# Ledger of designs, part 125: peptides against a protein of PDB entry 4Z63

Target 1, 334 residues: chain A of PDB entry 4Z63
Amino acid sequence: LCLGMNDLTGNIPEDLFHLKRLNLLGIQENRLSGSLSREIRNLSSLVRLDVSWNLFSGEIPDVFDELPQLKFFLGQTNGFIGGIPKSLANSPSLNLLNLRNNSLSGRLMLNCTAMIALNSLDLGTNRFNGRLPENLPDCKRLKNVNLARNTFHGQVPESFKNFESLSYFSLSNSSLANISSALGILQHCKNLTTLVLTLNFHGEALPDDSSLHFEKLKVLVVANCRLTGSMPRWLSSSNELQLLDLSWNRLTGAIPSWIGDFKALFYLDLSNNSFTGEIPKSLTKLESLTSRNISVNEPSPDFPFFMKRNESARALQYNQIFGFPPTIELGHNN

## One batch from the design tools (peptide; made by RFdiffusion4, then SolubleMPNN)

Design b2_p17_1_s3 (from b2_p17_1, 12 letters changed)
Fold by OpenDDE base, seed 3:
Order: C-alpha cells, then structure tokens, then sequence
Structure b2_p17_1_s3 (fold): chain B 334 residues (1-334), chain A 17 residues (1-17)
C-alpha cells in the first residue's frame, strides 16, 4: 500500500493494521500525526515500512520482534522522541534504518551482534548524546553510517579500527574531538570511501603524518573546523580521490602540486583558508575536469550531502556525489 | 564561499531512497 505524497491528515485507520499480508506500507510525505500505533505489530508480513516526512510524535513502538521480515524502516523527518526501541535495536532482518531528523535522545545503543543484516544506518540530526557506540564494528554488514548532527562527545572509538564493512561515514557537527586520533583510527577502515567530518575538531591541527593512509578514499569533507596546519601530505596517496572539501579552516602554506595528480578529482573546495603562493598549474591537468566521459557509476552514500554557497543560503541537497558540478573553489585565501 | 556538509538542515526534498 503506497499512499505517499498526499495531504493525508490525522492518524492511520486501525483497520489498516488488519492487512496481515501487507509487504510494503508507504505513507510518507503526508501530514499524519499522533503516535505511531503499536498495532503495526499485526503487519507480520511487512518488509518495508515508510512513515517518513510526517508529523508523527511520541516514542517508536517496541514491536519489531513481531516483524520478522522487516528489512527497511524509514521514519526520517518526524517528531519521534525517546530511544531506539529494544526490538528494533535487536532486529536480525533489518537492512536499513533511517530515523534522520527526529528528536530521538539518550545514548545510542544497538545490538550489533543481533543486527546481522544491518547495512545502512541514518540517525543524523537527532538528540543522541554520550559516546559513539563502541560496538558499531560488530555490525559486520554495516556500510553506510550517518551520525551527523548529534551530541556525541569525545573521540572516535578505538574499536573502529576493526570497522571493515564501513564505506560511507558521516560524523559532521557531532562535537567530536581529536582529529589526529580519528584519522589514525579510521585509516584502518579498508573499505572507507566517503568520510565527512565537517564542524568538528574546532581549532585543532590537521595532522600531516605521512604514515596515514586512506587507500580507497574518494570523498573527504572536513569543512568548517577552523583547522590549522597545511595540506596534508598523506592525502596524496589517496589516488581515487574525487571530492575534497577543506573549506572554512585556517590552513596555511602553499597548495601542493600533487593536488593535480588526482585523476578522478572533480570537486575541490579549499576556500576560506589562509593558503598562500601560486595556484598549482597541475590543477589544469585534472582529467575529470577536462574529460566529459567520467560516468563513474559508483555507489553513493545513503546519507545526503548538503552544499551551502553562503551562510545565509539554503543548503542544496545532493543524494549522489556525482550530482556536484565540477568545481574548483579557492576563494577567500590570503 | 561554499561548504559541503552532511549536516542535515530540514530537508527541502525527500531523499530519493
């Protein structure tokens, strides 16, 4: 049953929960309000539940033990409060959980040992607090993780050295500290292609340790951290780099010539720093800016990127990395 | 000046999932 993209108001009719053979319930993009009914438990054949973009409030019902086939739960952009229900945090069937842009709070706790199918987790823009869950690497299939815009304190856990499944990771604006430790840990994530760390590490030094290596890194976004230092030499070994944003920092020194050696680099933002010297002539050799034919059909992260052209501008959402126009931004340097 | 983030403002458009 798909009733998305309407002006439906009120609550879900109780009789809808009698549909025991229902595999897909999509009621997204409406004005449905009130609590999400516990009677969802009666939908024992449910594979996909999409309640996103509504006015739902209250706690998410703890009924996911009665939904043994549920693979996809989409609840983004609601007013949900409380934590992740215990049955949801223990779901062995769940592949994707999206609860972005809610009012969920408390400590983030997932039973990763039980969540054997979890591939994508979007909990961005919530009120989770405390530390990052140290057991996230135990989610052996977890590839996409958005934890941006929460109030996580401290550092990236040392356990994330073992996060072999991690491919797309965003921690933007989560009050994280110690960028040197974070990068030193995350370099061990052999499948990491996308790393977004914007609005963390305020005023720290960007490490220039040549021992750091991100073999598969395609997207690095570390904007608006007020980071000091220079362009990091370790980044020159990330030969697959496609997007680099280090804008709105306090980086100094020259833009190095090796920045033009990235064959796939199509988006570069170094704006609003303190870079000096000449623009590297090697930037004119970026194949991705000169060749029309780089149709890189790469899997994009499940979480969106947001671009602001200025602080007052509305953020533009991009669901795919290749949705970004080819760009070189070097403005507002000294 | 521009910046890229995964900081989710109230999304204008649904994420095509």
Amino acid sequence: as target 1 above (334 residues)
Amino acid sequence: PSWISSVHPEPLFPKVE
Scores: peptide ipSAE 0.024, ipTM 0.678, DockQ to the pose 0.426; fails the geometry check
Fold by OpenDDE base, seed 5:
Structure b2_p17_1_s3 (fold): chain B 334 residues (1-334), chain A 17 residues (1-17)
Amino acid sequence: as target 1 above (334 residues)
Amino acid sequence: PSWISSVHPEPLFPKVE
């Protein structure tokens, strides 16, 4: 049953929960309000539940133990409060959980040992507090993680050295500290291709430790952190780099010539820093900007990116990395 | 001047930043 993208209002009719053979319920992009009924437990054949972009409120019902086939739960852009229900946090069937842009709170806890199928987690823009859950690496299939815009004070856990499944990670605006520790840990994530750390580490030094190595890094975004230091030499070894945003920091020194050696680099933003010297001539020879042969078929994060072009403009949403226009921004440097 | 994030720009409900 797909009723998404309408002007539906009120609650879900209780009689809908009599549909014991229903595999797909999509009611997204409506004006549905009130609590999400506990009677969703009656939909025992449910594989996909999409209630996103509504006006739902209250706690998410603790009934996911009665949904043994549920693979996809999309509840983004609602008014849900409380925590993740225990049955949801223990779901062995769940592949994707998206609860972005809700009012969920408390300590984030998932039973990763039970959540054996979880591959995508989006909990961005909630009210989770405390520390990042140290057991996230126990989610052995978890590739995509958005935890942006929560209050995860402190450092990235040491256990994330063992986060072998992690490919796409965003922690933008999550009150994180110690960028040196964070990078020192996350370099061990051998499948990490996308790292977004914007609006953290306020006023820290960007480490220039030559021992740091991100072999598979394609996307690095560390914007608006007020970071000090220079262009980090360790980044020159990330030969697959496609997108780099270090804008709105306090980085100094020259832009190094090796920045033009990245064959796949199509988006570079170093604007609003304190870089000096000449623009490297190697930037005029970036193969990705001179040749049309960018491989379009690369995997992208499940979470969207947002570009804010100016303080007054609405942020533009980009669902794919290649949705960004080819860009070199070096403005507002000294 | 632009910058990239994964932060939802217009939350439906008030968020603590």
Scores: peptide ipSAE 0.273, ipTM 0.788, DockQ to the pose 0.404
Fold by OpenDDE base, seed 4:
Structure b2_p17_1_s3 (fold): chain B 334 residues (1-334), chain A 17 residues (1-17)
Amino acid sequence: as target 1 above (334 residues)
Amino acid sequence: PSWISSVHPEPLFPKVE
């Protein structure tokens, strides 16, 4: 049953939950309000539940133990409060959980040893507090993680050295500290291709440790951190780099010539820093900007990117990395 | 100058940052 993108209001009729053979319920992009009924438990054949972009409130019902086939739960852009219900946090069937842009709170806890199928987690823009859950690496299939815009004070857990499944990770604006530790840990994530750390590490030094290495890194975004230091030499070994945003920092020194050696680099933003010297001539020879059509079918994070001109500007949403226009921004350096 | 994040720009409900 797909009823998305309408002007439906009120609650879901209770009789809808008698549809025991229903595999897909999509009611997204409506004006549905009130609590999400516990009677969703009666949808025992449910594989996909999409309630996103509504006015739902209250706690998410703890009935996911009665949904043994549920693979996809999309609840982004609602007013849900409380935590992740225990049955959801223990779901062995769940592949994707998207609860971005809710009002979920408390400590984030998932039973990753039970969540054996979880591959995508989007909990961005909630009210989770405390520390990042140390057991996330126990989610052995977890590839995509957005935890941006929560209050995860402190550091990236040491356990994330073992996060082998991690490919796409965002922690933007999550009150994180110690960028040196974070990068030192996350370099061990051998499958990490996308790392977004914008609005963290305020005023710290960007490490220039030559021992740091991100073999598969394609997207690095560490914008608006007021980071000091220079262009990090360790980044030159990330030969697959496609997108680099280090804008709105306090980085100094020259833009190094090796920045033009990235064959796949199509988006570079180094704007609003304190870089000096000349623009490297190698930037004029970026193969991606001269000869290569970017492959439309490359894997991308499940979480969206947002581009803002400034703090007061409306952000533009990009659902795919390749949705970004080919860009070289070097403005506002001195 | 612009910057990229994964932060939802306009949350439907008030968020704690």
Scores: peptide ipSAE 0.263, ipTM 0.785, DockQ to the pose 0.409
Fold by OpenDDE base, seed 1:
Structure b2_p17_1_s3 (fold): chain B 334 residues (1-334), chain A 17 residues (1-17)
Amino acid sequence: as target 1 above (334 residues)
Amino acid sequence: PSWISSVHPEPLFPKVE
């Protein structure tokens, strides 16, 4: 049953939950309100539930033990409160959980040893607090993780050295500290292609440790951290780099010539720093900017990117990495 | 001057930053 993208209001009719053979319920992009009914438990054949972009409120019902076929739960952009219900946090069938842009709170706890199918997790823009869950690497299929805009004080857990499944990771604006530790840990994530750390590590030094290596890194975003230091030499070994945003920091020194050696680099933002010297001539030779054939077929994160032109501006949403226009921004340096 | 994040720009309900 697909009723998405309408102007539907009020509650879901209770009789809808009598549809025991229903595999897909999509009611997204409406004005549905009230609590999400516990009677969802009656939808025992449910594979996909999409309630996103509504006015739902209250706690998410703890009924996911009665939904053994549920692979996809999309609840983004609602008013849900409380935590992730225990049955959802233990779901062995769930592949994708998207609860972005809710009011969920407390400590983030997932039973990753039970969540054997979980591959995508979007909990961005919630009210989770405490530490990052140390057991996330036990979610052996977890590839896409957005935890941005929560209050995860402290450091990236040491256990994330073993996060082999991790490919796309965002922790933007999550009150994280110790960028040196974070990078030192996350470099061990051999499948990590996208790392977004914007609005963390406030005023720390960007490490220039030659021992750091991100082999498969395609997207690095560490903007608006007020980071000190210079362009890190370790980044020159990330030969697959496509997008680099280090804007709105306090980085100094020259822009190194090796920045133009990245064959796939199509988006570079180093604006609003304290870089000095000449613009590297190698930037004029970037193959990605001279050739029309940017490979559109590269995998992107399941979470969107947002570009803010300034703090007061409305952010532009980009659903794919290649949705960004080819860009070199070096403005507002010394 | 711009910067990229994965932070939802328009939260439907009040969020902790």
Scores: peptide ipSAE 0.275, ipTM 0.796, DockQ to the pose 0.411

Design b2_p17_1_s4 (from b2_p17_1, 11 letters changed)
Fold by OpenDDE base, seed 2:
Structure b2_p17_1_s4 (fold): chain B 334 residues (1-334), chain A 17 residues (1-17)
Amino acid sequence: as target 1 above (334 residues)
Amino acid sequence: PSWVTGADPERLFPKVP
């Protein structure tokens, strides 16, 4: 049953929950309000539940133990409060959980040993507090993780050295500290292609440790951290780099010539730093900027990117990395 | 001045009072 993208109001009719053979319920992008009914437990054949972009409030009902076939739960952009229900945090069938842009709170706890099918987790823009869950690497299929814009004070857990499934990771604006430790840990994530750390590590030094290596890194975003130091030499070994944003930091020194050696680099933002010297001539040889046909059928993160043009401007949403225009921004360096 | 982030810039749905 697909009723998305309408102007439906009020509550879900109770009779809808009598549809025991229903595999897909999509009621997204409406004006549905009130609590999400516990009677969703009666939809025992449900594979996909999409209630996103509504006006739902209250706690998410703890009924997911009665939904053994549920693979997709999309509840982003609602008014949900409380924590993740225990039955949801223990779901063995769930592949994708998206609860981005809600008011969920408390400590983030997932039973990763039970959540054997979890591939994508989007809990960005909530009110989770405390530390990052140390057991997250136990979610052996977890590839996409957005935990951005929560209050995860402290450091990246040491256990994340074992996060082999991790490919796309966003922790933007989560009050994280110790960038040296974070990078030292995350370099062990062999499948990591996308790392977004914007608005963390305020005023720290960007490490220039030659022992750091990110083999498969395609997207690195560490903007607006007020980071000190220079362009890190270890980044030169990330040969697959496509997007680099280090804007709005306090980086100094010259822009190194190796920045032009990245064959796939199509978006470079080093603006609003303190770089000096000449623009490397190698930047004029970037193949990705000269060839029109970057048909990059590459997988993108399930979570969106946002570009803020200024502090007061509405952020532009990009659902794919390739939605970014080919860009070289070197402005506002002193 | 622009920067990229993986976070929603604003909570789009105010609490329905």
Scores: peptide ipSAE 0.266, ipTM 0.792, DockQ to the pose 0.594; fails the geometry check
Fold by OpenDDE base, seed 4:
Structure b2_p17_1_s4 (fold): chain B 334 residues (1-334), chain A 17 residues (1-17)
Amino acid sequence: as target 1 above (334 residues)
Amino acid sequence: PSWVTGADPERLFPKVP
């Protein structure tokens, strides 16, 4: 049953929950309000539940043990409060959980040992606090993780060295500390292609440790951290780099010539730093900025990227990395 | 441009439509 993208109001009729053979319930992008009924437990054949972009409130009901076929739960952009229900945090069937932009709170706890199918997790823009869950790497299929805009004080857990499945990771604006430790840990994530750490590590030094290596890194965004230091030499070994944003830091020194050696680099933002010297001539030789259509048929993270051209401008949402306009931004470095 | 990477939608979208 698909009723998304309407102006439906009120709550879901209780009789709808008698549809025991229902595989898909999509009621997203409406004005549905009140609590999400516990009677969703009766939808025992449910594979996909999309209640996103509504006015739902209260706690998410703890009934997911009665939904053994549920693979997709989308609840982003609601008013949900409380934590992740225990049955949801233990779901062996769940592939994708999206609860972004709610009011979920407390410590983030997932039973990753039980969540054997989880491959995408979006909990961005909530009120989770405490530390990042150390057991997240136990989610052996977890590829996409957005935990941005929560209050995860402290450091990236040491256990994340073992996060082999991790490909897309956003921790933007989560009150994280110790960028050196974070990068030192996350370099062990051999499948990591997208790393977003914007609005963390306030005033720290960007490490220039030649031992750091991110083999598959395509997207690095570490903007607005007031980071000190220079362009890190270790980044030059990330030959697959496509997007680099280090804007709004306090980086100094020259922009190195190796920045133009990236064959796939199509978006570069180094604006609002303290770089000096000449613009590397190698930037004029970036193949991605020439008439050559690079076939950018690459997997993108499930979380969107947002770009604001100015503080007052509406942010542009990009659902796919290849949707970014080819850009070189070097402004405001003097 | 100041990137608000996709992880910061609250500045862009209200929590409740």
Scores: peptide ipSAE 0.030, ipTM 0.709, DockQ to the pose 0.506
Fold by OpenDDE base, seed 3:
Structure b2_p17_1_s4 (fold): chain B 334 residues (1-334), chain A 17 residues (1-17)
Amino acid sequence: as target 1 above (334 residues)
Amino acid sequence: PSWVTGADPERLFPKVP
């Protein structure tokens, strides 16, 4: 049943929960309000539930133990409060959980040993507090993780050295500290391709430790951190780099010539820093900017990217990294 | 141009109260 993208109001009719053979319920992008009914438990054949972009409030019902086939739960952009229900946090069937842009709070707790199928987790823009859950690496299939815009004070857990499944990770604007520790840990994530750390580590030094190595890193975004230091030498070893944003920091020194050696680099933003010297001529040799036939068939994170040219402009949404226009931004430097 | 990940879409499009 797909009723998304309408102007439906009020509650879900009770009779809808009698549809025991229903595999897909999509009621997204409406004005549905009130609590999400516990009677969802009656939809025992449910594989996909999309209630996103509504006006739902209250706690998410703890009925997911009665939904053994549920793979996809999308509840982003609602008014949900409380925590993740225990049955949801223990779901062995769930592949994707998206509860971004709610009012969920408390300590984030997931039973990763039970959540054997969890591949994508989006809990960005909530009110979770405390520390990052140390047991996330126990979610052995967890590839995509967005935890941005929460209040995860402290540091990246040491256990994340063992986060082998992690490919796409966003922790933007989560009150994180110690960028040196974070990078030192996350370099061990051998499948990590996308790392977004914007609006953290305020005023810290970007580490220039040559021992750091991100083998598969394609996307690095560490913008608006007021970071000091220079362009990090360790980044030059990330040969697959496609997108680099270090804008709105306090980085100094020259832009190094090795920045032009990245064959796949098509988006570079170093704007609003304190870089000095000349623009490296090697930037004119970037193959990605000169070749018309870059078929970038590469996996992208499940969370979109947004580009806004100015404060008054509408943001452009990009679901895929390769959808970005080739860009070099070096403005507002010394 | 500034850009934001999908992790922060509400910064660009705040919920109208």
Scores: peptide ipSAE 0.024, ipTM 0.679, DockQ to the pose 0.393
Fold by OpenDDE base, seed 5:
Structure b2_p17_1_s4 (fold): chain B 334 residues (1-334), chain A 17 residues (1-17)
Amino acid sequence: as target 1 above (334 residues)
Amino acid sequence: PSWVTGADPERLFPKVP
């Protein structure tokens, strides 16, 4: 049953919960309000539940033990409060959990040993507090993780060295500290292609350690951290780099010539730093900007990117990396 | 124009019209 993208109001009719054969319930992008009924437990055949972009409130009901086929739960952009219910945090069937842009709070706890199918987790823009859950690497299929805009004070856990499934990771604006430790840990994530760390590590030094290596890194976004230092030499070994944003930092020195050796680099933002010297001639020879054949069919993160042109401007949402226009921004380097 | 890129969904409160 798909009723999304309408002007529906009120609550879900109770009689809808008698549909025991229902595999898909999509009621997204409406004005549905009230609590999400516990009677959703009666939808025992449910594979996909999309209640996103509504006015739902209260706690998410602890009924997911009665939904053994549920693979997709989308509840982003609601007013949900409380924590992740125990049955949801232990769901062996769940592939994707999206609860972004709610009011969920407390410590983030997932039973990753039970959540054997979880591949995508979006809990961005909530009120989770405490530390990042150390057991996330135990979610052996977890590839996409957005935990942006929570209050995860502290450092990236050492256990994330073992996060082999991690491909796309956003921790933007999560009050994280110690960028040197974070990069030192995350370099061990063999499948990491996208790393977003914007609005963390305020005023720290960007490490220039030649021992750091991100072999498969395609997207690095570390904007608006007030980071000091220079262009990191370790980044030159990330030959697959496609998007680099280090804007709104306090980086100094020259832009190195190796920045033009990235054959796939189509988006470069180094603006609002303190870079000096000449623009490398190698940037004028970037193949990605001169050739039409950028392979558009590369895997992208499930979480959206946001580009803010000005502090006062509305952020533009990009659902895919290749949605970004080919860009070289070197402005405001004084 | 300087760009700040990230995965920070602005809390797009559904503008209740």
Scores: peptide ipSAE 0.251, ipTM 0.797, DockQ to the pose 0.636

